# Peptides against a protein of PDB entry 2XVC: the designs that were tried, part 7

Target 1, 50 residues: chain A of PDB entry 2XVC
Amino acid sequence: ITERELLDYIVNNGGFLDIEHFSKVYGVEKQEVVKLLEALKNKGLIAVES

## One batch from the design tools (peptide; made by RFdiffusion4, then SolubleMPNN)

Design b2_p19_1_s4
Fold by OpenDDE base, seed 2:
Structure b2_p19_1_s4 (fold): chain B 50 residues (1-50), chain A 19 residues (1-19)
Amino acid sequence: as target 1 above (50 residues)
Amino acid sequence: MKLKIKITEKGKKYLKEAE
């Protein structure tokens, strides 16, 4: 999965991301999801609210 | 772990530009 794909998912999911759920559904390791989130955050494209 | 993510204005611009 790419950063863009994750970003699209977040938008389409109303801004909510369940890492456990996402990992199971899309077959992406939880650490990879976190890595992508960190990249998006570091690029200033997202902010984690809670 | 459930997270609430805000798409920044920069992020929104990025999404629009990439379309």
Scores: peptide ipSAE 0.699, ipTM 0.891, DockQ to the pose 0.922
Fold by OpenDDE base, seed 4:
Structure b2_p19_1_s4 (fold): chain B 50 residues (1-50), chain A 19 residues (1-19)
Amino acid sequence: as target 1 above (50 residues)
Amino acid sequence: MKLKIKITEKGKKYLKEAE
């Protein structure tokens, strides 16, 4: 999965992301999801609210 | 872990430009 694909998922899911659920459904390692989130955050594209 | 993610103005611009 790419940064863009994850970003699109977040938008389409109303801004909510369950890392455990996402990992299971899409077969992406949890650490990879976190890596992508960190990239998006470092680029200033997202902020974690809760 | 459940997260609530905010798309920043920069993120919104990025999404719009990438369409």
Scores: peptide ipSAE 0.699, ipTM 0.891, DockQ to the pose 0.914
Fold by OpenDDE base, seed 3:
Structure b2_p19_1_s4 (fold): chain B 50 residues (1-50), chain A 19 residues (1-19)
Amino acid sequence: as target 1 above (50 residues)
Amino acid sequence: MKLKIKITEKGKKYLKEAE
């Protein structure tokens, strides 16, 4: 999965992301999801609210 | 881990430009 695909998912899911759920459904390692989130955050595209 | 993520204004602009 790409950064853009994850970003699109977040938008389409109302801003909510369950890393555990996402990993199971999409077959992406949890650490990879975190890596993508960190990239998005470092680029200033997202902020984690909770 | 369940997260609530805000798309920043920069993020929104990025998404709009890509569409």
Scores: peptide ipSAE 0.699, ipTM 0.892, DockQ to the pose 0.910
Fold by OpenDDE base, seed 5:
Parts: structure tokens; sequence; C-alpha cells
Structure b2_p19_1_s4 (fold): chain B 50 residues (1-50), chain A 19 residues (1-19)
């Protein structure tokens, strides 16, 4: 999965992301999901609200 | 872990630009 794909998912899911659920459904390791989120955050594209 | 993510203005511009 790419950063763009994750970003698109977040938008289409109303801004919500369940890392555990996403990992299971899309077959992406939780560590990879977190890595992508950190990249998006570091680029200033997202902010984690809760 | 359940998260609520905000797309920043920069993020919105990025998405629009890529469309």
Amino acid sequence: as target 1 above (50 residues)
Amino acid sequence: MKLKIKITEKGKKYLKEAE
C-alpha cells in the first residue's frame, strides 16, 4: 500500500482509521500502517485528532 | 487502535492536485 492509497482510504472512511481492522482487511502489517501515517503526518498532510 | 484523522489544508490541496 502507498501513502496515497492510505490517504484516500481515510478520506473515504470519514477520517476514521482502525489500524487493527485495516491491517486484517487489507493484509498490511500494523507497523507498515503506522509508518505510512507517520510519513503523512511528517509531510503535514494529516493530523491525528484522537 | 482507532484513530480520527484530520486532513490538513495542505493534504486537501495534495488530493485535489492529484485528481
Scores: peptide ipSAE 0.699, ipTM 0.891, DockQ to the pose 0.917

Design b2_p19_4_s1
Fold by OpenDDE base, seed 1:
Structure b2_p19_4_s1 (fold): chain B 50 residues (1-50), chain A 19 residues (1-19)
Amino acid sequence: as target 1 above (50 residues)
Amino acid sequence: MKLKIKLTEKGKKYLEEAK
């Protein structure tokens, strides 16, 4: 999964992301999901609120 | 871990430009 694909997913899911659920459903390692989120955050594209 | 994520204005513009 790419940063863009994850971003699109987040938007389509109303901003909610369950890392455990996402990992299981989409077959992406949790640490990879976190890595992508960190990249998006570091680029200033997202803010993690809770 | 369940997260609530917001698109920043920069993020919104990024999506629009990449469209």
Scores: peptide ipSAE 0.683, ipTM 0.886, DockQ to the pose 0.927
Fold by OpenDDE base, seed 2:
Structure b2_p19_4_s1 (fold): chain B 50 residues (1-50), chain A 19 residues (1-19)
Amino acid sequence: as target 1 above (50 residues)
Amino acid sequence: MKLKIKLTEKGKKYLEEAK
């Protein structure tokens, strides 16, 4: 999964991301999801609210 | 772990530009 694909998912899911759920459904390792989120955050594209 | 994530203005522009 790419950063863009994850970003699209977040938008389409109303901003909510359940890492456990996402990992199971999309077959992406939890650590990879976190890595992508960190990249998006570091690029200033997202803010993690809670 | 459940997160609430908000797109920044930069993120919104990125999505529009990348279409």
Scores: peptide ipSAE 0.683, ipTM 0.887, DockQ to the pose 0.914
Fold by OpenDDE base, seed 5:
Structure b2_p19_4_s1 (fold): chain B 50 residues (1-50), chain A 19 residues (1-19)
Amino acid sequence: as target 1 above (50 residues)
Amino acid sequence: MKLKIKLTEKGKKYLEEAK
């Protein structure tokens, strides 16, 4: 999965992301999901609210 | 872990540019 694909998912899911659920459904390791989120945050593209 | 994520203005512009 790419940063863009994850960003698109977040937008299409109303801004909500369940890392555990996403990992199981899309077959992506939780560590990879977190890595992508950190990249998006560090680039200033997202803010984590809760 | 469940997260609520906000798209910043920079993020919005990024997506628009990539369309």
Scores: peptide ipSAE 0.682, ipTM 0.886, DockQ to the pose 0.921
Fold by OpenDDE base, seed 4:
Structure b2_p19_4_s1 (fold): chain B 50 residues (1-50), chain A 19 residues (1-19)
Amino acid sequence: as target 1 above (50 residues)
Amino acid sequence: MKLKIKLTEKGKKYLEEAK
């Protein structure tokens, strides 16, 4: 999964992301999801609210 | 872990430009 694909998922899911659920459904390692989120955050594209 | 994530203005602009 790419940064863009994850970003699209987040937007389409109303901003909610359950890392455990996402990992299970899409077969992406949890650490990879976190890595992608860190990239998006470091680029200033997202903010984590809760 | 459940997260609530928002797009920044930069993120919104990015999505529009990347269409």
Scores: peptide ipSAE 0.683, ipTM 0.886, DockQ to the pose 0.908

Design b2_p19_4_s2
Fold by OpenDDE base, seed 1:
Structure b2_p19_4_s2 (fold): chain B 50 residues (1-50), chain A 19 residues (1-19)
Amino acid sequence: as target 1 above (50 residues)
Amino acid sequence: MKLRIKLTEKGKKYLEEAR
């Protein structure tokens, strides 16, 4: 999965992301999901509220 | 782990440019 694909998913899911659920359903390692989120955050594209 | 994520204005512009 790419940063863009994850970003699209987040937007389409109303901003909610369950890492455990996403990893299980899409077959992406949890650490990879976190890595992508950190990249998006560091680029200033997203803000993690909670 | 459940997270609530907001798209920043920069993020919105990024998506617009990438379309």
Scores: peptide ipSAE 0.697, ipTM 0.896, DockQ to the pose 0.924
Fold by OpenDDE base, seed 2:
Structure b2_p19_4_s2 (fold): chain B 50 residues (1-50), chain A 19 residues (1-19)
Amino acid sequence: as target 1 above (50 residues)
Amino acid sequence: MKLRIKLTEKGKKYLEEAR
């Protein structure tokens, strides 16, 4: 999965992301999801709350 | 782990420009 695809998912999911759920549904390792989130955050495209 | 993620203005613009 690409950063763009993850971003699209987040938007389409109302800004909510359950890493465990996402990992299971899309077959993406949790570590990879976190990596993508960090990239998006570092690029200033998202803010992760809590 | 459940997260709440907000798009920044930069993020919103990014999506708009890429579409």
Scores: peptide ipSAE 0.697, ipTM 0.896, DockQ to the pose 0.934
Fold by OpenDDE base, seed 4:
Structure b2_p19_4_s2 (fold): chain B 50 residues (1-50), chain A 19 residues (1-19)
Amino acid sequence: as target 1 above (50 residues)
Amino acid sequence: MKLRIKLTEKGKKYLEEAR
């Protein structure tokens, strides 16, 4: 999964992301999801509120 | 872990320009 794909998912999911659920459904390791989120955050594209 | 994520204005611009 790419950063763009994750970003699209977040938008389409109303801004909510359950890492456990996402990992299970899409077969992406949790650490990979976190890595992508950190990249998006570091690029200033997202803000994590919880 | 359940997260609430907001797109920044930069993020919104990024998506708009990439589409």
Scores: peptide ipSAE 0.697, ipTM 0.896, DockQ to the pose 0.933
Fold by OpenDDE base, seed 5:
Parts: sequence; C-alpha cells; structure tokens
Structure b2_p19_4_s2 (fold): chain B 50 residues (1-50), chain A 19 residues (1-19)
Amino acid sequence: as target 1 above (50 residues)
Amino acid sequence: MKLRIKLTEKGKKYLEEAR
C-alpha cells in the first residue's frame, strides 16, 4: 500500500482509522500502517487528533 | 488502536493536485 492509498482511505473513512481493523482487512502489517502514518505526518499532510 | 486523523491544508491541497 502507498501513502496516497492510505491517505485516500482515511479521507473516505471520515478521518477515522482503526489500525487493527485496517491491517486485517487489507493484509497490511500494523507496523507498516504506522510507518505510512508517520511519513504522512512528517510531510505535514495529516495531524493525529486522538 | 483507533485514531482520529485530520487533513492539514497542505494535505487537502496535495489531494486536489493529485486528482
């Protein structure tokens, strides 16, 4: 999965992301999801509210 | 882990440009 694909998912899901659920549905390791999120944050594209 | 994520203005512009 790419950063763009994850970003699109987040937007389409109303800004909510359940890492556990996402991992199960898309077959992506949880640590990979976190890695992509960190990249998006570091690029200034997202902020994690809670 | 459940997260609430907001797009920044930069993020919104990024998506608009990429579409």
Scores: peptide ipSAE 0.697, ipTM 0.896, DockQ to the pose 0.912

Design b2_p19_4_s3
Fold by OpenDDE base, seed 2:
Structure b2_p19_4_s3 (fold): chain B 50 residues (1-50), chain A 19 residues (1-19)
Amino acid sequence: as target 1 above (50 residues)
Amino acid sequence: MKLRIRLTEKGKKYLEEAR
């Protein structure tokens, strides 16, 4: 999965992301999801609010 | 772990320009 694909998912999911759920549904390792989130955050594209 | 994520203005522009 790419950063863009994850970003699209987040937007389409109303800004909510359940890492456990996402990992199970899309077959992406949790650590990879976190890595992508960190990248998006560091690029200033997202902010984690809760 | 459930997260609430906000798309920044930069993020919004990124999506718009990439489409």
Scores: peptide ipSAE 0.706, ipTM 0.897, DockQ to the pose 0.917
Fold by OpenDDE base, seed 4:
Structure b2_p19_4_s3 (fold): chain B 50 residues (1-50), chain A 19 residues (1-19)
Amino acid sequence: as target 1 above (50 residues)
Amino acid sequence: MKLRIRLTEKGKKYLEEAR
């Protein structure tokens, strides 16, 4: 999965992301999801609110 | 871990330009 794909998912999911759920459904390791999120955050594209 | 993510204005522009 790419950063763009994760970003699209977040938007399409109303801004919510369950890392555990996402990992299970899409077969992406949790650490990879976190890596992508951190990349998006560091690029200033997202902000984690809760 | 369940997260609430906000798309920033920069993020919005990024999506718009890429689509």
Scores: peptide ipSAE 0.706, ipTM 0.898, DockQ to the pose 0.917
Fold by OpenDDE base, seed 5:
Structure b2_p19_4_s3 (fold): chain B 50 residues (1-50), chain A 19 residues (1-19)
Amino acid sequence: as target 1 above (50 residues)
Amino acid sequence: MKLRIRLTEKGKKYLEEAR
């Protein structure tokens, strides 16, 4: 999964992301999801609120 | 782990430009 695809998912899911759920459904390792999130965060594209 | 993520203005513009 690409950063763009994850970003699209986040938007389409109302900003909510369950890493465990996402990992299971899309077959992406949890650490990979976190890596992508950190990239998006570092680029200033997202902010993690809770 | 459940997260609440906000798309920043920069993120919004990024998506708009990428479409």
Scores: peptide ipSAE 0.706, ipTM 0.898, DockQ to the pose 0.917
Fold by OpenDDE base, seed 1:
Structure b2_p19_4_s3 (fold): chain B 50 residues (1-50), chain A 19 residues (1-19)
Amino acid sequence: as target 1 above (50 residues)
Amino acid sequence: MKLRIRLTEKGKKYLEEAR
C-alpha cells in the first residue's frame, strides 16, 4: 500500500484507523502502517489526535 | 491501536491536487 492509498483510506474511514484491524484485513505489517503514517505526519498532511 | 487522524489543510490541498 502507498502513502496515498493509506491517506484515502483514512479519509474514507472518517479519520479513524485501527492499526490492528487494518493490518489484519489488508495484509500489511503493522510496522509498515506506522511507517506510512509517520511519513504522512512528517510531510504535514495529517495529525494524529488520539 | 485505534487512532483518530485529522487531515490538515495541507493534506486537504494535497488530496485535491492529486485527484
Scores: peptide ipSAE 0.706, ipTM 0.898, DockQ to the pose 0.917

Design b2_p19_5_s1
Fold by OpenDDE base, seed 1:
Structure b2_p19_5_s1 (fold): chain B 50 residues (1-50), chain A 19 residues (1-19)
Amino acid sequence: as target 1 above (50 residues)
Amino acid sequence: MKLKIKLTEKGKEYLKKAK
């Protein structure tokens, strides 16, 4: 999964992301999901609120 | 871990440009 694809997913899911659920459903390692989120955050594209 | 994520204005602009 790419950063863009994850971003699209987040938007389509109302901003909610369950990392455990996402990992299981989409077959992406949790650490990879976190890595992508960190990249998006570092680029200033997202803010993690809770 | 369940997260609530907001798209920043920069993120919104990014999506608009990339589309």
Scores: peptide ipSAE 0.684, ipTM 0.887, DockQ to the pose 0.929
Fold by OpenDDE base, seed 5:
Structure b2_p19_5_s1 (fold): chain B 50 residues (1-50), chain A 19 residues (1-19)
Amino acid sequence: as target 1 above (50 residues)
Amino acid sequence: MKLKIKLTEKGKEYLKKAK
């Protein structure tokens, strides 16, 4: 999965992301999901609210 | 872990460019 694909998912899911659920459904390791989120955050594209 | 994520204005612009 790419940063863009994850960002698209987040937008289409109303801003909500369950890392555990996403990992299981899309076959992406949890640590990879976290890595992508950190990249998006560091680029200033997202803010984690909760 | 469940997260609520906000798309920033910068993020919105990023998506627009990639469309």
Scores: peptide ipSAE 0.683, ipTM 0.886, DockQ to the pose 0.921
Fold by OpenDDE base, seed 2:
Structure b2_p19_5_s1 (fold): chain B 50 residues (1-50), chain A 19 residues (1-19)
Amino acid sequence: as target 1 above (50 residues)
Amino acid sequence: MKLKIKLTEKGKEYLKKAK
């Protein structure tokens, strides 16, 4: 999964991301999801609110 | 772990540009 694909998912899911759920559904390792989120955050594209 | 994520204006611009 790419950063863009994850970003699209976040938008389409109303900003909510359940890492456990996402990992199971999309077959992406939890650590990879976190890595992508960190990249998006570091690029200033997202803010994690809670 | 459940997260609430907000798109920044930069993020919104990125999505528009990347279409």
Scores: peptide ipSAE 0.683, ipTM 0.887, DockQ to the pose 0.915
Fold by OpenDDE base, seed 4:
Structure b2_p19_5_s1 (fold): chain B 50 residues (1-50), chain A 19 residues (1-19)
Amino acid sequence: as target 1 above (50 residues)
Amino acid sequence: MKLKIKLTEKGKEYLKKAK
C-alpha cells in the first residue's frame, strides 16, 4: 500500500483508522501502517486527533 | 489502536493536485 492509498482510505472512512482492523483486512503489517502514517504526518498532510 | 485523523490544509491541497 502507498501513502496515497492510505490517505484515500482515511478520507473515505471519515478520518477514522483502526490499525489492527486495517492490518487484518488489507494484509498490511501494523508497523508498515505506522510508517505510512508517520510519513504523512512528517509531510504535514495529516494530524492525529485521537 | 484506533485513531482519528484530520486532513490538514496541505493534505487537502495534495489530494486536489494528485486527483
Scores: peptide ipSAE 0.684, ipTM 0.887, DockQ to the pose 0.915

Design b2_p19_5_s2
Fold by OpenDDE base, seed 1:
Structure b2_p19_5_s2 (fold): chain B 50 residues (1-50), chain A 19 residues (1-19)
Amino acid sequence: as target 1 above (50 residues)
Amino acid sequence: MKLKIKLTEKGRKYLEEAR
């Protein structure tokens, strides 16, 4: 999965992301999801609210 | 872990430019 694909998913899901669920459903390692999120955050593209 | 994430204006512009 790419940063863009994850970003699209987040937007299409109203900003809600369950890492456990996402990992399970899409077969992406949890650490990879976190890595992508941190990249998006560091680039200033997203803000984690909770 | 459940997260609530918001798209920044920079993020919005990024998506728009990539379309």
Scores: peptide ipSAE 0.699, ipTM 0.895, DockQ to the pose 0.921
Fold by OpenDDE base, seed 5:
Order: C-alpha cells, then sequence, then structure tokens
Structure b2_p19_5_s2 (fold): chain B 50 residues (1-50), chain A 19 residues (1-19)
C-alpha cells in the first residue's frame, strides 16, 4: 500500500482509522501502517487528533 | 488502536491537485 492509498482511505472513512481493523482487512502489517502514517504526518499532510 | 485524523490545508491541497 502507498501513502496516497492510505490517505485516500482515511479521507473516505471520515478521518477514522482503526489500525487493527485496517491491518486485518488489507493484509498490511500494523507497523507498516504506522510507518505510512508517520510519513504523512511528517510531510505535514495530516494531524492525529486522538 | 483507533485514531481520529484530520487533513491539514496542505493535505487537502495535495489531494485536490492529485485528483
Amino acid sequence: as target 1 above (50 residues)
Amino acid sequence: MKLKIKLTEKGRKYLEEAR
């Protein structure tokens, strides 16, 4: 999965992301999801509220 | 882990340009 694909998912899901659920559904390791999120955050594209 | 994520203005512009 790419950063763009994850970003699109987040937007389409109203900003909500369940890492555990996402990992199971898409077959992506949880640490990979976190890595992509950190990249998006570091690029200034997203902010994590809670 | 469940997260609530917001797009920044930069993020919004990024998506708009890419679409």
Scores: peptide ipSAE 0.700, ipTM 0.896, DockQ to the pose 0.913
Fold by OpenDDE base, seed 2:
Structure b2_p19_5_s2 (fold): chain B 50 residues (1-50), chain A 19 residues (1-19)
Amino acid sequence: as target 1 above (50 residues)
Amino acid sequence: MKLKIKLTEKGRKYLEEAR
């Protein structure tokens, strides 16, 4: 999964992301999801609220 | 782990410009 695809998912899911659920549904390792989130955050594209 | 994530204005523009 790409950063763009993850970003699209987040938007389409109202900003909510359950890493465990996402990992299971999309077959993406949790570590990879976290890596992508960190990239998006570091690029200033997202803010993680909780 | 459940997270709540918001787009920044930069993020919003990024999506809009790429579509």
Scores: peptide ipSAE 0.699, ipTM 0.896, DockQ to the pose 0.922
Fold by OpenDDE base, seed 4:
Structure b2_p19_5_s2 (fold): chain B 50 residues (1-50), chain A 19 residues (1-19)
Amino acid sequence: as target 1 above (50 residues)
Amino acid sequence: MKLKIKLTEKGRKYLEEAR
């Protein structure tokens, strides 16, 4: 999965992301999801509210 | 872990331009 694909998912899911659920459904390791989120955050594209 | 994520203005612009 790419950063863009994850970003699209977040938008399409109303901004909510359950890392455990996402990992299970899409077959992506949790650490990979976190890595992508950190990249998006570091690029200033997202802010994590909770 | 359940998260709530907001697009920044930069993020919104990024998506708009990439589509």
Scores: peptide ipSAE 0.700, ipTM 0.896, DockQ to the pose 0.924

Design b2_p19_5_s3
Fold by OpenDDE base, seed 4:
Structure b2_p19_5_s3 (fold): chain B 50 residues (1-50), chain A 19 residues (1-19)
Amino acid sequence: as target 1 above (50 residues)
Amino acid sequence: MKLKIKLTEKGKKYLEEAR
């Protein structure tokens, strides 16, 4: 999965992301999801609220 | 782990330009 694909998912899901759920549904390792999130955050594209 | 994520203005512009 790409950063763009994850970003699209987040938007389409109203900003909510369950890492455990996402990992199971899309077959992406949790650490990979976190890596992508950190990339998006470091690029200034997202902010994690809670 | 459940997260609430917001797009920044930069993120919004990024999506607008990419689409």
Scores: peptide ipSAE 0.695, ipTM 0.893, DockQ to the pose 0.913
Fold by OpenDDE base, seed 2:
Structure b2_p19_5_s3 (fold): chain B 50 residues (1-50), chain A 19 residues (1-19)
Amino acid sequence: as target 1 above (50 residues)
Amino acid sequence: MKLKIKLTEKGKKYLEEAR
């Protein structure tokens, strides 16, 4: 999964992301999801509220 | 782990440009 794909998912899911659920559904390692989130955050594209 | 994520204005512009 790419950063863009994850960003699209987040938007389409109303900003909510359950890492455990996402990992299971999309077959992406939890650490990979976190890595992508950190990249998006570092680029100033997202803010994590919870 | 459940997260609530908000797009910044930069993020919103990024999405628009990428389309």
Scores: peptide ipSAE 0.695, ipTM 0.894, DockQ to the pose 0.933
Fold by OpenDDE base, seed 3:
Structure b2_p19_5_s3 (fold): chain B 50 residues (1-50), chain A 19 residues (1-19)
Amino acid sequence: as target 1 above (50 residues)
Amino acid sequence: MKLKIKLTEKGKKYLEEAR
């Protein structure tokens, strides 16, 4: 999965992301999801609210 | 871990440009 694909998912899901759920459904390692999130955050594209 | 993620203005612009 790419950063863009994850970002699209987040937006399409109303900003909500369950890392456990996402990992199960999409077959992406939790570590990879976190890596992508951190990249998005570091680029200033997202803010994690909770 | 359940997260609520906000798209920043930069992020919104990024998506708009990329779509």
Scores: peptide ipSAE 0.695, ipTM 0.894, DockQ to the pose 0.919
Fold by OpenDDE base, seed 5:
Structure b2_p19_5_s3 (fold): chain B 50 residues (1-50), chain A 19 residues (1-19)
Amino acid sequence: as target 1 above (50 residues)
Amino acid sequence: MKLKIKLTEKGKKYLEEAR
């Protein structure tokens, strides 16, 4: 999965992301999801609210 | 882990450009 694909998912899901659920559904390791999120955050594209 | 994520203005502009 790419950063863009994850970003699109987040937007389409109202900003909510359940890492555990996402990992199960898309077959992506939780660590990879976190890595992508950190990349998006470091690029200043997202902020984690909770 | 459940997260609530907000797109920044930069993020919103990024999506607009990419589409």
Scores: peptide ipSAE 0.695, ipTM 0.894, DockQ to the pose 0.913

Design b2_p19_5_s4
Fold by OpenDDE base, seed 2:
Structure b2_p19_5_s4 (fold): chain B 50 residues (1-50), chain A 19 residues (1-19)
Amino acid sequence: as target 1 above (50 residues)
Amino acid sequence: MKLKIKLTEKGKKYLEEAK
């Protein structure tokens, strides 16, 4: 999964991301999801609210 | 772990530009 694909998912899911759920459904390792989120955050594209 | 994530203005522009 790419950063863009994850970003699209977040938008389409109303901003909510359940890492456990996402990992199971999309077959992406939890650590990879976190890595992508960190990249998006570091690029200033997202803010993690809670 | 459940997160609430908000797109920044930069993120919104990125999505529009990348279409």
Scores: peptide ipSAE 0.683, ipTM 0.887, DockQ to the pose 0.914
Fold by OpenDDE base, seed 5:
Structure b2_p19_5_s4 (fold): chain B 50 residues (1-50), chain A 19 residues (1-19)
Amino acid sequence: as target 1 above (50 residues)
Amino acid sequence: MKLKIKLTEKGKKYLEEAK
């Protein structure tokens, strides 16, 4: 999965992301999901609210 | 872990540019 694909998912899911659920459904390791989120945050593209 | 994520203005512009 790419940063863009994850960003698109977040937008299409109303801004909500369940890392555990996403990992199981899309077959992506939780560590990879977190890595992508950190990249998006560090680039200033997202803010984590809760 | 469940997260609520906000798209910043920079993020919005990024997506628009990539369309």
Scores: peptide ipSAE 0.682, ipTM 0.886, DockQ to the pose 0.920
Fold by OpenDDE base, seed 4:
Structure b2_p19_5_s4 (fold): chain B 50 residues (1-50), chain A 19 residues (1-19)
Amino acid sequence: as target 1 above (50 residues)
Amino acid sequence: MKLKIKLTEKGKKYLEEAK
């Protein structure tokens, strides 16, 4: 999964992301999801609210 | 872990430009 694909998922899911659920459904390692989120955050594209 | 994530203005602009 790419940064863009994850970003699209987040937007389409109303901003909610359950890392455990996402990992299970899409077969992406949890650490990879976190890595992608860190990239998006470091680029200033997202903010984590809760 | 459940997260609530928002797009920044930069993120919104990015999505529009990347269409």
Scores: peptide ipSAE 0.683, ipTM 0.886, DockQ to the pose 0.909
Fold by OpenDDE base, seed 1:
Structure b2_p19_5_s4 (fold): chain B 50 residues (1-50), chain A 19 residues (1-19)
Amino acid sequence: as target 1 above (50 residues)
Amino acid sequence: MKLKIKLTEKGKKYLEEAK
């Protein structure tokens, strides 16, 4: 999964992301999901609120 | 871990430009 694909997913899911659920459903390692989120955050594209 | 994520204005513009 790419940063863009994850971003699109987040938007389509109303901003909610369950890392455990996402990992299981989409077959992406949790640490990879976190890595992508960190990249998006570091680029200033997202803010993690809770 | 369940997260609530917001698109920043920069993020919104990024999506629009990449469209």
Scores: peptide ipSAE 0.683, ipTM 0.886, DockQ to the pose 0.927

Design b2_p19_6_s1
Fold by OpenDDE base, seed 2:
Structure b2_p19_6_s1 (fold): chain B 50 residues (1-50), chain A 19 residues (1-19)
Amino acid sequence: as target 1 above (50 residues)
Amino acid sequence: MKLKIKLTEKGKEYLEKAR
């Protein structure tokens, strides 16, 4: 999964992301999801609210 | 782990430009 794909998912899911659920559904390692989120955050594209 | 994520204005602009 790419950063763009994850970003699209987040938008389409109303900003909510369940890492456990996402990992299971899309077959992406949890650490990979976190890595992508950190990249998006570092680029200033997202803010994690909770 | 459940997260709530907000797009920044920069993020919104990024999405628009990428389309």
Scores: peptide ipSAE 0.697, ipTM 0.895, DockQ to the pose 0.936
Fold by OpenDDE base, seed 5:
Structure b2_p19_6_s1 (fold): chain B 50 residues (1-50), chain A 19 residues (1-19)
Amino acid sequence: as target 1 above (50 residues)
Amino acid sequence: MKLKIKLTEKGKEYLEKAR
């Protein structure tokens, strides 16, 4: 999965992301999801609210 | 882990350009 694909998912899901659920559905390791999120955050594209 | 994520203005601009 790419950063763009994850970003699109987040937007389409109203900003909510359940890492556990996402990992199960898309077959992506939780660590990889976190890595992509950190990349998006470091680029200033997202902010984690809760 | 459940997260609520906000798209920043920069993020919105990014998506607009990419589409």
Scores: peptide ipSAE 0.697, ipTM 0.895, DockQ to the pose 0.926
Fold by OpenDDE base, seed 4:
Parts: C-alpha cells; sequence; structure tokens
Structure b2_p19_6_s1 (fold): chain B 50 residues (1-50), chain A 19 residues (1-19)
C-alpha cells in the first residue's frame, strides 16, 4: 500500500483509522501502517487528533 | 489502536492537486 492509498482511505473513512482492523482487512502489517502514517505526518499532510 | 486523523490544509491541497 502507498501513502496515497492510505490517505485516501482515511479521508473516505471520515478520518477514522483502526490500525488493527485495517491490518486485518487489507493484509498490511501494523508496523507498515504506522510507518505510512508517520510519513504522512512528517510531510505535514495529516494530524493525529486522538 | 483506533485513531482520529485530520487533514491539514497542506493535505487538502495535496489531494486537490493530485485528483
Amino acid sequence: as target 1 above (50 residues)
Amino acid sequence: MKLKIKLTEKGKEYLEKAR
């Protein structure tokens, strides 16, 4: 999965992301999801609210 | 882990340009 694909998912899901759920559904390792999130955050594209 | 994520203005601009 790419950063763009994850970003699209987040937007389409109303900003909510369950890492455990996402990992199971899309077959992406949790650490990979976190890595992508950190990349998006470091690029200033997202902010984690809670 | 459940997260609430918000697009920044930069993120919104990014999506607008990419689409």
Scores: peptide ipSAE 0.698, ipTM 0.895, DockQ to the pose 0.919
Fold by OpenDDE base, seed 1:
Structure b2_p19_6_s1 (fold): chain B 50 residues (1-50), chain A 19 residues (1-19)
Amino acid sequence: as target 1 above (50 residues)
Amino acid sequence: MKLKIKLTEKGKEYLEKAR
């Protein structure tokens, strides 16, 4: 999964992301999801609210 | 871990331009 694809997923999911759930459903390692999130965050594209 | 993510204005602009 790419950063763009993850961003699209987040938007389409109302901003909610369950890393554990996402990992299981989409077959992406949790550490990879976190890595992508950190990239998006560091680029200033997203903010983690909780 | 359940997270609530907000798209920043920069993020919104990014998506608008990319689509």
Scores: peptide ipSAE 0.698, ipTM 0.895, DockQ to the pose 0.916

